Peptides against a protein of PDB entry 8OXM. Designs and how they scored, part 81

Target 1, 371 residues: chain A of PDB entry 8OXM
Amino acid sequence: FKAEFRLAGGVNLPKIIDCVGSDGKERRQLVKGRDDLRQDAVMQQVFQMCNTLLQRNTETRKRKLTICTYKVVPLSQRSGVLEWCTGTVPIGEFLVNNEDGAHKRYRPNDFSAFQCQKKMMEVQKKSFEEKYEVFMDVCQNFQPVFRYFCMEKFLDPAIWFEKRLAYTRSVATSSIVGYILGLGDRHVQNILINEQSAELVHIDLGVAFEQGKILPTPETVPFRLTRDIVDGMGITGVEGVFRRCCEKTMEVMRNSQETLLTIVEVLLYDPLFDWTMNPLKALYLQQRPEDETELHPTLNADDQECKRNLSDIDQSFNKVAERVLMRLQEKLKGVEEGTVLSVGGQVNLLIQQAIDPKNLSRLFPGWKAWV

## One batch from the design tools (peptide; aimed at target 1 F364)

Design b2_p26_3_s4 (made by RFdiffusion4, then SolubleMPNN; from b2_p26_3, 13 letters changed)
Fold by OpenDDE base, seed 2:
Structure b2_p26_3_s4 (fold): chain B 371 residues (1-371), chain A 26 residues (1-26)
Amino acid sequence: as target 1 above (371 residues)
Amino acid sequence: SVEEELKKMYEEALKELREKLRELSA
């Protein structure tokens, strides 16, 4: 271990530690100290299985449709070392979290990221109509800039084009796989971009199986397809490559229904995989700046008491697990809102839901739906 | 067959998952 560590960007300020491996190679390690890395490790295995499905299909293999995975090494039940994806940056760091963020650099006359967040926080307890109006004002005064990521990193036009395609494919694959698995908490710090490949790396996989819908502020979008995410695709936006890659990914997922159901069933009933939403996790994910003061370090003790009312919790757990499996089966059949859709119809509905400013305006302000 | 290939994938995936869950439990 080097004596120097860097803080990664993000709410949890994970420590980046340079480790010398037994091979004498320096490897950057992300030490996550508070989150259950077991959830990330399990979800990485599910992503590897989805990648195996995508590699077996000729159409998805030709398109190189993969969800990026990383190695998780749990050190304890509550701490572990993530193999840090060297050469990745949080999209939020590039866009808004740095003083020299792309929005400030390319749109200096727009609202600051802080002003946007403040405006959306002020209306957080207001009506959906008022949230929508303020969200539209924020969006009008905070224009997308994520196209500049590829333009800054890839100066050769042919390389730039290929990297923009790699980005678009990565967004499509991760969006559909993420939707099937019900992956939530897709805020701008939980999505990294590889500075060399332009592929996305999804981290912090603790909100899965649509547990984001039971948060105090429910998640209203199937995946992150915000204006900056779309801007990174370039002039075609969601049309063409993105849509086709979503459709081909969804086709493979639907054709793998039995395999995916059985994998998820094993995970849902695994006693080592805590996928359920609990009140403390919900509070942590949707913590307000006002609530930061009261989270004393007592989070260590009460994990035991939530285990005690096992019998009523077990019946509730089984009913939640059954509902998750039923909803997964519906998704894999293309059942949306009680209607069976084609792959193209289902993908279209999901895209429309993800880009709908009414859905985006209802998200927790910390999700930064205007980015 | 597609079913045999799916079954083999499932068995491999379930094996890898179980091995990983054991590594996480140790």
Scores: peptide ipSAE 0.034, ipTM 0.576, DockQ to the pose 0.018
OpenDDE base, seeds 1, 3, 4, 5: peptide ipSAE 0.018, 0.020, 0.015, 0.027; ipTM 0.489, 0.480, 0.400, 0.541; seeds 1, 5 fail the geometry check

Design b2_p26_4 (made by RFdiffusion4)
Pose (drawn by RFdiffusion4):
Structure b2_p26_4 (pose): chain A 334 residues (1-279, 317-371), chain P 26 residues (1-26)
Amino acid sequence: FKAEFRLAGGVNLPKIIDCVGSDGKERRQLVKGRDDLRQDAVMQQVFQMCNTLLQRNTETRKRKLTICTYKVVPLSQRSGVLEWCTGTVPIGEFLVNNEDGAHKRYRPNDFSAFQCQKKMMEVQKKSFEEKYEVFMDVCQNFQPVFRYFCMEKFLDPAIWFEKRLAYTRSVATSSIVGYILGLGDRHVQNILINEQSAELVHIDLGVAFEQGKILPTPETVPFRLTRDIVDGMGITGVEGVFRRCCEKTMEVMRNSQETLLTIVEVLLYDPLFDWTMNPFNKVAERVLMRLQEKLKGVEEGTVLSVGGQVNLLIQQAIDPKNLSRLFPGWKAWV
Amino acid sequence: EEEEVEELNEEERKEKAEKEQEAELE
């Protein structure tokens, strides 16, 4: 074990450690004290199940739809450990870096990230109209730059297109799974992009199962589909590879709702922390019902096809009205 | 009485979340 450890930041102060194994290769682990990783363990288990189901299905096997997973080992009710992701860089560090940010490098005339943050801080005390107007003004003077990422990393057109296609597929699959699981904490620091495979990885998973509505600022989108992600998917945008991959993933989930419910039914016997406090779990039953409604496409008794559900999700995600009400720190304009 | 306990749990969660959002804005 290495004698030194680093802080990853945050109120809970997670610890980063390095371990040297028998082969001598250093492996980085993240011990997360004062937090419950049992929910993250369930998230990783359902991620692995979805990846296996996508691999089993012939339609998705050809499309090579995979979900990037990292091992999470719970150690107690209030602590645990997880595998650190190597070879990945934060999206916000690449795009909105103060020193060498992509938006500053490509579009110096556009508004800086500090100006946008100042405007968002000044406008949180305003009404809906002023928030919508400021958001539209910010979007007018802030063009997406993320499309140049593979252009700056993959000079060969074949490798560049391969990495772009893998990025688009991974974004579609992650977005579908996050909508199904109700993942809400999807700001720039929770998503890591690989420098080689160019596949997005979700690392935080801190809050899910429709917890953004509980937060003071509700989460009005099911997944992150901002202008940068759409521009980076290519000229075709959401139409094309993203829609088809979303439809295929939704079909696979509809075909495997039995396995998904079997995986998620681990609750109701060992409730995790933050629940059933302050004296057939209530919230667990509620989230199971919500997941079943999402999977069956019933909601309030209405039937919705896979294509219609995908179109509705795209419309909700790209709607500026929903993006205006989001948390300023979520970086909806980014 | 059970509804009051649910309201208290929700208030505590909101207070924690508000503190977290304030820390992120700083």

Design b2_p26_4_s1 (made by RFdiffusion4, then SolubleMPNN; from b2_p26_4, 15 letters changed)
Fold by OpenDDE base, seed 5:
Parts: C-alpha cells; sequence; structure tokens
Structure b2_p26_4_s1 (fold): chain B 371 residues (1-371), chain A 26 residues (1-26)
C-alpha cells in the first residue's frame, strides 16, 4: 500500500488507495468506510445478470449494450474494498469541481455551482411553482458543458465520435436497467465516467426498488437524464442512438420477465440484503451537507413531515416486498399509470418524465438537477 | 411456523434462481 491516498469527491470521503497486485500491476482501490457494501455487491450481481441477458440478444450484443460493473470485496459488515476501474472520475468532479470544473472553465460568466445550489436551497420549502421558476432561472444561467469531456479526452475525430456513441449507449443501458430495478440517489458523485471508454459506472446502489420515492423529498424522475447528461450525447441528444438503445434494452428486460421477477423476489426476501428505507438512512441521504461550504442551513425539518412519509414503513415487510414485486411486474409488462404501453411508448414516457423541468425542479437540491 | 415457512420459501426461490441462472449460462 502506498502511504498516499486521494479523496474522491463526495460526502463519505472514499479513500482511493493505490495497491500493487501480486502481478506487479498498480490497481486503484476505493475504500468505503460507512456505506453498506453488501447492497452494492448484490446489485452488481443483478447487473452482471442483466449483462448476460443483453449479450444473448443479437440486437443488444451488436450495439455492445452493457452496464459497467465493479468488484466488491466486503472486508467487514461496514467496510470493503471496491476494485475501482483505473481512470474513472465522478461526473460531478469533472463538471462542478470548485477550482477547475468544466462549467467554470467553459462558462466563466454563468452562475457558479455554489450560486445555483444556494438558489435552489432557498426555495426548497417553497411551492412547486416557485421551485420551477428558480430552476428555470438557474438553468438559463448555467448552460451544459459535458460535450467537452469527450472533446478533451479524444482528440482524433473518429475516436471522439466512437467514444460519444459508447457514452450514449452506456447512459441508455444504465438508465433502463436502473429504472427496472428502481435505482435512486443518482446524484453527480454516484455516477463515474471512464476516461478511456467514456462508459458510466454507477456506484452507491443503496437506494433501489423505488425507495427514493419514499424519501422526505421524493424522487420524481426514473433516471438521471439532466442537461449535462444529454449534452454529452452531442447534437443528437435523446433522439436516435439513445432512444433506440433504450428501446432495445427495454425489449430484452420485458422478454426476460420471469427471470427478473424470480431473482428480485429472492433478493427482497434475503435477510442479508436490507433494501428497505429506514428513517436514519433517509435523513442521512437528504441531510448530507453538500460540498464543505459552511451553510449549515438549520433545516428544522419539522419532525412531522419526515414521520408521515416514513409511517408507510410500519406496513409488514411482506406487504412492502409484495408491492415492490407487483410494481416490477407492471414495469416489465409496460404498465405505466394504469395503461399498457408498447416498448417505444414506455421508453418515450420515461424520457419525457426524466427531462421534464417540473419533475427536475422538485428533486432534493443535493441531487443537483441543473447539472 | 411463519418464520420456517418464510425460510423454506426463500430456499425454494434461491434454488429456482440458481436453476434459471444455470440455464442462462448454458
Amino acid sequence: as target 1 above (371 residues)
Amino acid sequence: KEEELEKKRLEELKKRAEELLEEMLK
């Protein structure tokens, strides 16, 4: 172990440790000290299985549709080593790092990341109308820059184009698989990008099975498809490659209904896999001090609103598990809002929900929906 | 009795998931 550690950006201050393997290769390892790495390990197994389904289908195999996985080695109930993909960076570190973030470099006259966050925190307890107006003002004065990631990393135009397509396919696959599994807490520090492949790596998988909807500030989007995420796709945006890759991923998931239901049922009843939201976890996720800026808002979160949304947790574990399975079955049948949709109709609805500025404006400020 | 029934259901589900995974790896 080298004595030098780097802090990856984020609240849990994950330590990046450079380890020399028995093969003489340096490997970066992420040591998380507070997160339940068992949840990440279980979700990585589910992602590997989704990848197997995607490799069996000729159309998804030809498109190289995969969700990136990482090895989780649990060292204890509270600690483990993540084999980090060498050359990954959090999208938040690239975009909104205080010193050298892409927004500051390419858009120096826009609002700072801190000004955007402050404006959205000031309206956090306000009406949905006031949140929407302030979110639109923030978005107007904080323009997307994530297109520059591929332009900085890939100077050859043919390589640049191929990597932008790899990014777009990775966003599509992870968005649809993440939606089927009900993956939440998709803030900019929980999504990494590989600097060599341009593929996304999703980390911190502790909010699953739509448990983000029972947070004190409910999640209102099926996946992260914010303006910077879309800007990274280039001029095509959500149309063409992204939409087609979402549709082909959704087709494979819907055709694998029995397999996915059986596996999720095993996981929901596994006593070692605590997927249920608890009050302390909910508070921890939405009271995270954002970046080190001294604005501790004394959010006297009135104890009453947190208690009301968490009172649904007093339903017997079995009723919650049954409801999760029923909702998964609906998704895999294309049942949305009581209507059966085609694959194209379902994917279109999910894209519209994910890009709707009304839904984005209602998210917790720490999710950074303007990025 | 309920806890034994739940354990038995979990074992049957795990076995079925392993069988489906093996069919998926062939």
Scores: peptide ipSAE 0.031, ipTM 0.650, DockQ to the pose 0.022
OpenDDE base, seeds 1, 2, 3, 4: peptide ipSAE 0.025, 0.023, 0.025, 0.026; ipTM 0.629, 0.566, 0.623, 0.635

Design b2_p26_4_s2 (made by RFdiffusion4, then SolubleMPNN; from b2_p26_4, 15 letters changed)
Fold by OpenDDE base, seed 5:
Structure b2_p26_4_s2 (fold): chain B 371 residues (1-371), chain A 26 residues (1-26)
Amino acid sequence: as target 1 above (371 residues)
Amino acid sequence: DEEEREKKELEELRKKAEELLKYMLE
């Protein structure tokens, strides 16, 4: 183990440790707390099932639509190591979180990441109108730069085009599957990019089944489709490849309704899979200092061994699980706001919701909706 | 044939979900 460690994003501030394998290769490993590792492990296996469904369909297989997964290795009852994909970086580290961030390098006259954050924090308790106006001012003075990721990493034009296509497909697949599973907390530290494949790796999967909507500041977007995420797709933006890959992914998910409902039902009633939002987790998620530098004391979330004894499945839990299953069934039928939509209609609605500045301006500042 | 394939695929996915649950319970 190297003496140096980096902090990744997440509830239990996962430590990235560089390990030398018996083969002499350096591998990054992510060390997380027990509960986060269980939630991540469960969601990785759901992603593997979704990948199996996507590989069976000829249209999604031809497009190589997959969600990047990582291995969870339990080390002890209280700790585990995630085998990290060597050569991944948080999109936030590339864009904003270092002195050499792409925004500072390519847009030195724009607002700093800190100025953007400060402006949005000042209006956090204000009206939706005031939040929208300040968000539009921030966006005007903080222009997207994520197009430069592929340009820096892939100097050959043919390779550059292929990697931009791989990125766009990865965003589409993870966005639609993430929406179906109700995946939240998609801030810039919880999304990694592979520097060789240009594919996304989603980490910290502890906010699932739309539990982001019951946070003190509710999540207002179905997935992260912010200006930098769109800029990485190049001149086509959300049109063409991205939209078609979303539609083909949604088609496979809707045609796999019975499978997905059965899997999620089994997981929702698993006493070892704590997917429910608790007040302490909610506070922790939305009290994060956006500045990586402040070591907020790890509130020891008390080792309340919330051994959900099978006996303590309160009638309240069953009602929440039933509502999650009903909402999943609606999504898989294309029911949005009481209306049955086609695959194209549903995907279009989700894209419009995800890019709407009014929805983005209402997010918690720590989500960094301007990035 | 296609319905039997979908049923078999559903049963394989269910078995994988049950193995997953067992692995989380151990």
Scores: peptide ipSAE 0.019, ipTM 0.507, DockQ to the pose 0.018
OpenDDE base, seeds 1, 2, 3, 4: peptide ipSAE 0.015, 0.010, 0.015, 0.000; ipTM 0.499, 0.421, 0.469, 0.269

Design b2_p26_4_s3 (made by RFdiffusion4, then SolubleMPNN; from b2_p26_4, 10 letters changed)
Fold by OpenDDE base, seed 4:
Structure b2_p26_4_s3 (fold): chain B 371 residues (1-371), chain A 26 residues (1-26)
Amino acid sequence: as target 1 above (371 residues)
Amino acid sequence: EEEELEKLRLEELKEKAEKLLEEMLS
C-alpha cells in the first residue's frame, strides 16, 4: 500500500489508495470507511448472476447486455476495499462539476448546477404542482449535454457510434436489472461511466429492494433515466436500441423468475446482509448539503441497547421481506399497478414513469433529477 | 424455535440457491 491516498469525488469522500500487487502492478483501490461495502459486495454477486442469465440467452448475449461489476472486498459492515473502477468518471463529475462541468462548458448561459439545486431545494416542502413548475423551469434553463461525453472521448465517428451504442445498452441493462432489484433512482455521483467502454458502473448500492420508496422523500422513478442519461443515447433517446435492450433484458429476467426469487429470498433473510432502511441511513441518503456540517454524531453511544427490541423488529422485518418478495414476484410476472403487462407493455410503463417530469420533480433535490 | 426454523429455512434456501447457481454455471 502506498501511503499516499487521493480523495475520490462524491458524498463520502472515499479514499483511493494505490496498491502494488505481488505481480508488481499498481491497482487503485477505493477505501470506503462509512459505506456498507457488504451491500455493494452482495449486489455485485447478484449482478454477476444476472449477467450469467443474460449471457445464456442468445438475444441478450448477441446484444452484449451486461451490468458492469467491480470487485468488492468487504472488511466489515462499514469498511472495505473496493477495486477502484480505473478509467471511470462519475457522471455527476463530468456533467456538473463546479469548475469544468459539461453543462457549464457547453451551456454557459443556462442555470448553474447550484442555481438548479437551490431552486429545487426552495420548493422541496411545497406542493407537487409547485415542484413540477419549478422543475420545468429548471429543465428549460438547464439543457442536457451528456451527448458530449462520447463526442469528447471518441473522435472517430465509427468508434463514437459504437461507444454510444455500448452506453445505451449499458443504461438499458442496468435500468432493468436495477428495477428488478429495486435499486430505484441513483445519485449522479454513484453512476460511473467507463471512459474507454462507455459502459456504466453503478456504485454505492445502499438502496435496494425498493427501500428508496420509504425514504422521507420517496423515490418516484423505477430507475434513473433523467434528461442527461437520455441525451447520452443520442438522437433516438429512449427509442430503438434502449427500448429493445430493456425489453430483451426484461424478457430474460421474467423467464428467470424462480432463480431470481430464490436468490433474492436468500439475500433478504441473510442476517449478514442489512438491506433494510434505517432512519440514520435515510437521513444520510437525503442529507442536505447544508446539514453536512452539523451531523457529527458522536458515535460514542454504546452498541448495547439495539439488541433488546429484536422480537417486534423481527415481525416487522419478516413482513417487509415478504412484501419485497411479493413485489419482486409481481415485477417478474409483469404485474404493474394490479395489471399483467407484456414485456413491451411493462418496459414501456417503466420508461414512461422514469422520464415523466412529474415523477422526476418529486424526487429528492439532492439527487439532481434535472441532470 | 422460530429462530431455528428461520435458520433451517435459510439453509434450505441457500442449498436451493447454490443448486440453481450450479445449474446456471454448468
Scores: peptide ipSAE 0.024, ipTM 0.633, DockQ to the pose 0.022
OpenDDE base, seeds 1, 2, 3, 5: peptide ipSAE 0.022, 0.023, 0.022, 0.020; ipTM 0.613, 0.612, 0.575, 0.429

Design b2_p26_4_s4 (made by RFdiffusion4, then SolubleMPNN; from b2_p26_4, 15 letters changed)
Fold by OpenDDE base, seed 2:
Structure b2_p26_4_s4 (fold): chain B 371 residues (1-371), chain A 26 residues (1-26)
Amino acid sequence: as target 1 above (371 residues)
Amino acid sequence: EEEERLKKELEELKKRYEKLLEEMLK
């Protein structure tokens, strides 16, 4: 192990460690010290299966619709090594890094990322109406800049266009598959962008099967489709390529219902895969940046065995697992809010839900819905 | 100043190229 390289920013962020392999090759590895890397490993296998389904379909294969995957080597229940995708950066580091972030560089007269966060934290306990008003003020004074990622990285116009299409396809595929699997916690540090391919890499897959909806501040969007995410698609935004790629991904998912249900059923009942939300995990995910300093690493997650009777735990677990399977089946049938939708109708609803400033304003401020 | 000018020129060039590609894909 070489000396600690770049912290991806923030006290609890995964340590990027350069490991020298037994082959003498330096490999950047992400060491997560607090997250259950087993969850990431399992979800990477699910993504590989989804990729197999997408590669079997001619339309999705021609569009190169895939979710980027990485190797996870769990070292323990609490620690492991992620093979860091060399040449990836968190979208948050590019956009809202305090020193040299794209918002500061391209929009120096806008609110700082800190000012935006502060304003949204001040209204965190207020009404949805007050949250919406402040969110709209923040959005007006914090304009999207993610278009500049591809502009900076790809100078050649033809390469730039190809990479922007690759980005748009990656967002579409990951959004739809992420929605089907109920992926949450899609904050700007959990989404990486590859500086060579412009494809997204989703990390920290510990919030799955809509468990983000049971957080103290519930998740209100199906996936991250914030203004910067849309700005990276270029002038057409969510229309054209993005929408069509979402529809084609959703078609493959809906046509693979039996396979996806069987996979998820096996995972839900895997005793090694802790997909359930617990109070400690919920507190950790929605902790305030100011509170990060006081959590000494010595809070062994082992001590809060909530002494629920084993029988009540099993019955509650089984009921939650059944509800997850039922909701997955509904999604794969196009059932949204009790109505059966076409693929186009379902994708349209999901896009509208994801871009709705009312939904975005209700998210936890740490999710940074204005980015 | 010159870097901002070059960034603007690149942005305009990319917008023109995008429009041309949209016309070619119709």
Scores: peptide ipSAE 0.024, ipTM 0.276, DockQ to the pose 0.010
OpenDDE base, seeds 1, 3, 4, 5: peptide ipSAE 0.021, 0.024, 0.000, 0.009; ipTM 0.447, 0.403, 0.266, 0.257

Design b2_p26_5 (made by RFdiffusion4)
Pose (drawn by RFdiffusion4):
Structure b2_p26_5 (pose): chain A 334 residues (1-279, 317-371), chain P 26 residues (1-26)
Amino acid sequence: FKAEFRLAGGVNLPKIIDCVGSDGKERRQLVKGRDDLRQDAVMQQVFQMCNTLLQRNTETRKRKLTICTYKVVPLSQRSGVLEWCTGTVPIGEFLVNNEDGAHKRYRPNDFSAFQCQKKMMEVQKKSFEEKYEVFMDVCQNFQPVFRYFCMEKFLDPAIWFEKRLAYTRSVATSSIVGYILGLGDRHVQNILINEQSAELVHIDLGVAFEQGKILPTPETVPFRLTRDIVDGMGITGVEGVFRRCCEKTMEVMRNSQETLLTIVEVLLYDPLFDWTMNPFNKVAERVLMRLQEKLKGVEEGTVLSVGGQVNLLIQQAIDPKNLSRLFPGWKAWV
Amino acid sequence: EEEEEEAEEEEEEEEEEEEEEEEEEE
């Protein structure tokens, strides 16, 4: 074990450690004290199940739809450990870096990230109309730059297109699974982009199962489909590879609702922390009902096809009205 | 060279699929 450890930041102060194995290769682990990783363990298990189901299905096997997973080992009710992701860089560090940010490098005339943060802080005390107007003004003077990422990393057109296609497929699959699982904490620091495979990886998974509505600032989107992601998917935008991959993933999930419910039914017997406190679990049953409704496409008794559900999700995600009410720190304009 | 040919085939397949989708919508 290495004698030194680093802090990853945050109120809980997670610890980062390095271990040297028998082969001598250093492996980085993240021990997360005062936090419950059982929910993250369930998230990783359902991620692996979805990846296996996508691999089994011939329609998705050809499209090579995969979910990037990292091992999470719970150690106690209030602690655990997880595998650190190597060879990945944060999206916000690449895009909105103060020193060498992509938006500053490509579009110096556009508004800086500090100006946008100041405007968002000044407008949180305003009403809906002023928030919508400021958001539209910010979007008018802040063009997406993320499309240049592979252009700056993959000079060969074949490799560049391969990485772009893998990025689009990974974004579609991750967005579908996050909507199904109700993942809400999807700001720039929770998503890591690989420098080689260019596949997005979700690292935080801190809050899910429709927890953003509980937060003071409700999450009005099911997944992150901001202007940067859409521009980076290509000229075609959400139409094309993203829509088809979302439809395929939704079809696979509808076909494997049984396996998904079997995986998620680990609750109601060993409830995790932050629940059933202050004295058949209530919130567990509620989230199981919500997941079942999402999977069956019933909601309030209405039937919805896979294509219609995908179109509705796209419309909700790209709607500026929903983006205006989001948390300023979520970086909806980014 | 083989990788460029595979990439071109994939681009052509994607354009055909997009044309089929536009026809179905019409």

Design b2_p26_5_s1 (made by RFdiffusion4, then SolubleMPNN; from b2_p26_5, 12 letters changed)
Fold by OpenDDE base, seed 1:
Structure b2_p26_5_s1 (fold): chain B 371 residues (1-371), chain A 26 residues (1-26)
Amino acid sequence: as target 1 above (371 residues)
Amino acid sequence: EELRKRAEEILKELEEERKEEEERLE
């Protein structure tokens, strides 16, 4: 271990530690504090399984549909070592870095990321109509630029085209699998892009099984498909390659219903896997920058074992787990809003929900739905 | 418990297939 660490950006200030392996190779390790790395580890196992299901299917294998996974070594409930994805950058850092973000470079006359966030924070407690109007004003004055990622990284036109397709396939696979697993909207810092492959890596999987819908500001999209995410696909946007890759991924997921249900059932009832949303986690995920100063949770709140009867907690947990399994079964059957949809119909509904500016305008402003 | 065992078996089979596929790509 080198004695030097770098802070990765983000609220948790994860420490990047450079380690020299026995092979003499330097490996970057991300040490996350306070995050349940067991949740990340479990979700990586689920992603590996989804990848195997995708490789077994000829149509998804030919399209190279995979979810990028990373090695997680959980050390405790609150600590562990992540193999840092070397050669990845957060999409949020590329797009909206204060100093050299792509929006500032390519759209210098647009609103700053700070101005956009401020405008959306001002309307956070307002009507849906007011949120929509301000979101549309923000979107008009903050135009997407993520197409430039592949253009900057891949100067050869043939490589550029191939990498843009790899990106589009990666977004499609992660969006559909993320929907099935109920990952919901992903914060722009929790989506990494590989600078060599143009594939996405999803990190910090602390919201799963639609627990984002029970947040103080509930999620309104099935996955992150914001304007910049779409712009990275190029001129076709969500049409063509993206849609077809979503449909083929959804087909594999629906055809693997029994396997997926069995595995998720085991995970939901694993006492070592805390997937439930608690009020403190909910507050943390949607904390206002202004509220960061006062709520230092004095970690000295005694573990007063409020002996809430183990029976009532267990019954409440079981009812939540059952509801999650029922909803997962509905998704895998193509049941949306009480209607059974075809794979194409379901994927179309999900895409429309994810790109709807009315849904995007209702998201928590901290998650930057305009990016 | 039986579901857990079956899921662990499925995960193990999936990991073995992944290793065999990684070994075929090397």
Scores: peptide ipSAE 0.021, ipTM 0.546, DockQ to the pose 0.017
OpenDDE base, seeds 2, 3, 4, 5: peptide ipSAE 0.020, 0.019, 0.021, 0.020; ipTM 0.531, 0.473, 0.533, 0.547

Design b2_p26_5_s2 (made by RFdiffusion4, then SolubleMPNN; from b2_p26_5, 9 letters changed)
Fold by OpenDDE base, seed 3:
Structure b2_p26_5_s2 (fold): chain B 371 residues (1-371), chain A 26 residues (1-26)
Amino acid sequence: as target 1 above (371 residues)
Amino acid sequence: SKLKEEAEKIKKELEEEEEEEEEEEE
């Protein structure tokens, strides 16, 4: 083990530890808390099952539609290590690193990432209209640059094209499967890109089953399809390859309804898999700089009142689990807002919801919807 | 300028070829 650890970005991000294996290979490892690792491990198993379904279908197999998975290695009762995909970088590190980020390099006259964050934090408690206006001003003065990732890494035009395609397919597959599973917290530090394959690796899978919608600032998008994510696809953007790959992925998911429901039902009732949103987790995910000063743990709030009867907790849990299963069944039937949609109609609605600047402007500023 | 136009042209030709390959494989 190298004694050097890197932070994968901001103050609350998992520690990356560079480990030298017995094989002499350096492996980056992400160190997380136990519960986060269990959630990630369970969701990795679900992604492997989704990949098995995608490989069985001819259309999705030809298109190589897969979700990149990583190995979770539990180290202790309170800590574990994610085997980090060697040769991956957080998209946020590439795009919005303070000194050498692609936005600063290619758009030096645009707003800084800090200026954008500040403007959106200033309106965080304001109306949706004020948030939208400021978000549009930020977007106008912070233009996408993620196209340059493939251009910097792949100098050969044929290789560049193949890698841009692999990126687009990876975004499509992960977006649709992520939507079906209700995966939230898709900020730019929770999405990695492989520098060799251009495929995405989604990390920090603790916000699942639409639990992002019950955050103090609810999630308003089905997946991350922000301007830089779209810019990485090239000229076609969300049309052509991306749309087709979303439709073929959604078709496989809908045709696998019974299997997916059975899997998710087992997971929702697994006492070792805490998927429920709790107030502490919600506070951690949406921590404000102002709230860091007042969180003196007044440890003295009497432990007495949280003795809600085990029966009322179990009944409340069961009702949440049932609602999650019902909503999953609706998604897999193409039921959106009480209407049954075709695969193409459902995918189109999801794309429109994900790119809508009104939805994006309502997100928590830490999600960086302008990136 | 010319390298950008050639890259955009090659890009368009490859996007058309891939759409044709994806349609022929369906």
Scores: peptide ipSAE 0.015, ipTM 0.470, DockQ to the pose 0.134
OpenDDE base, seeds 1, 2, 4, 5: peptide ipSAE 0.007, 0.014, 0.013, 0.013; ipTM 0.405, 0.432, 0.451, 0.406; seed 5 fails the geometry check

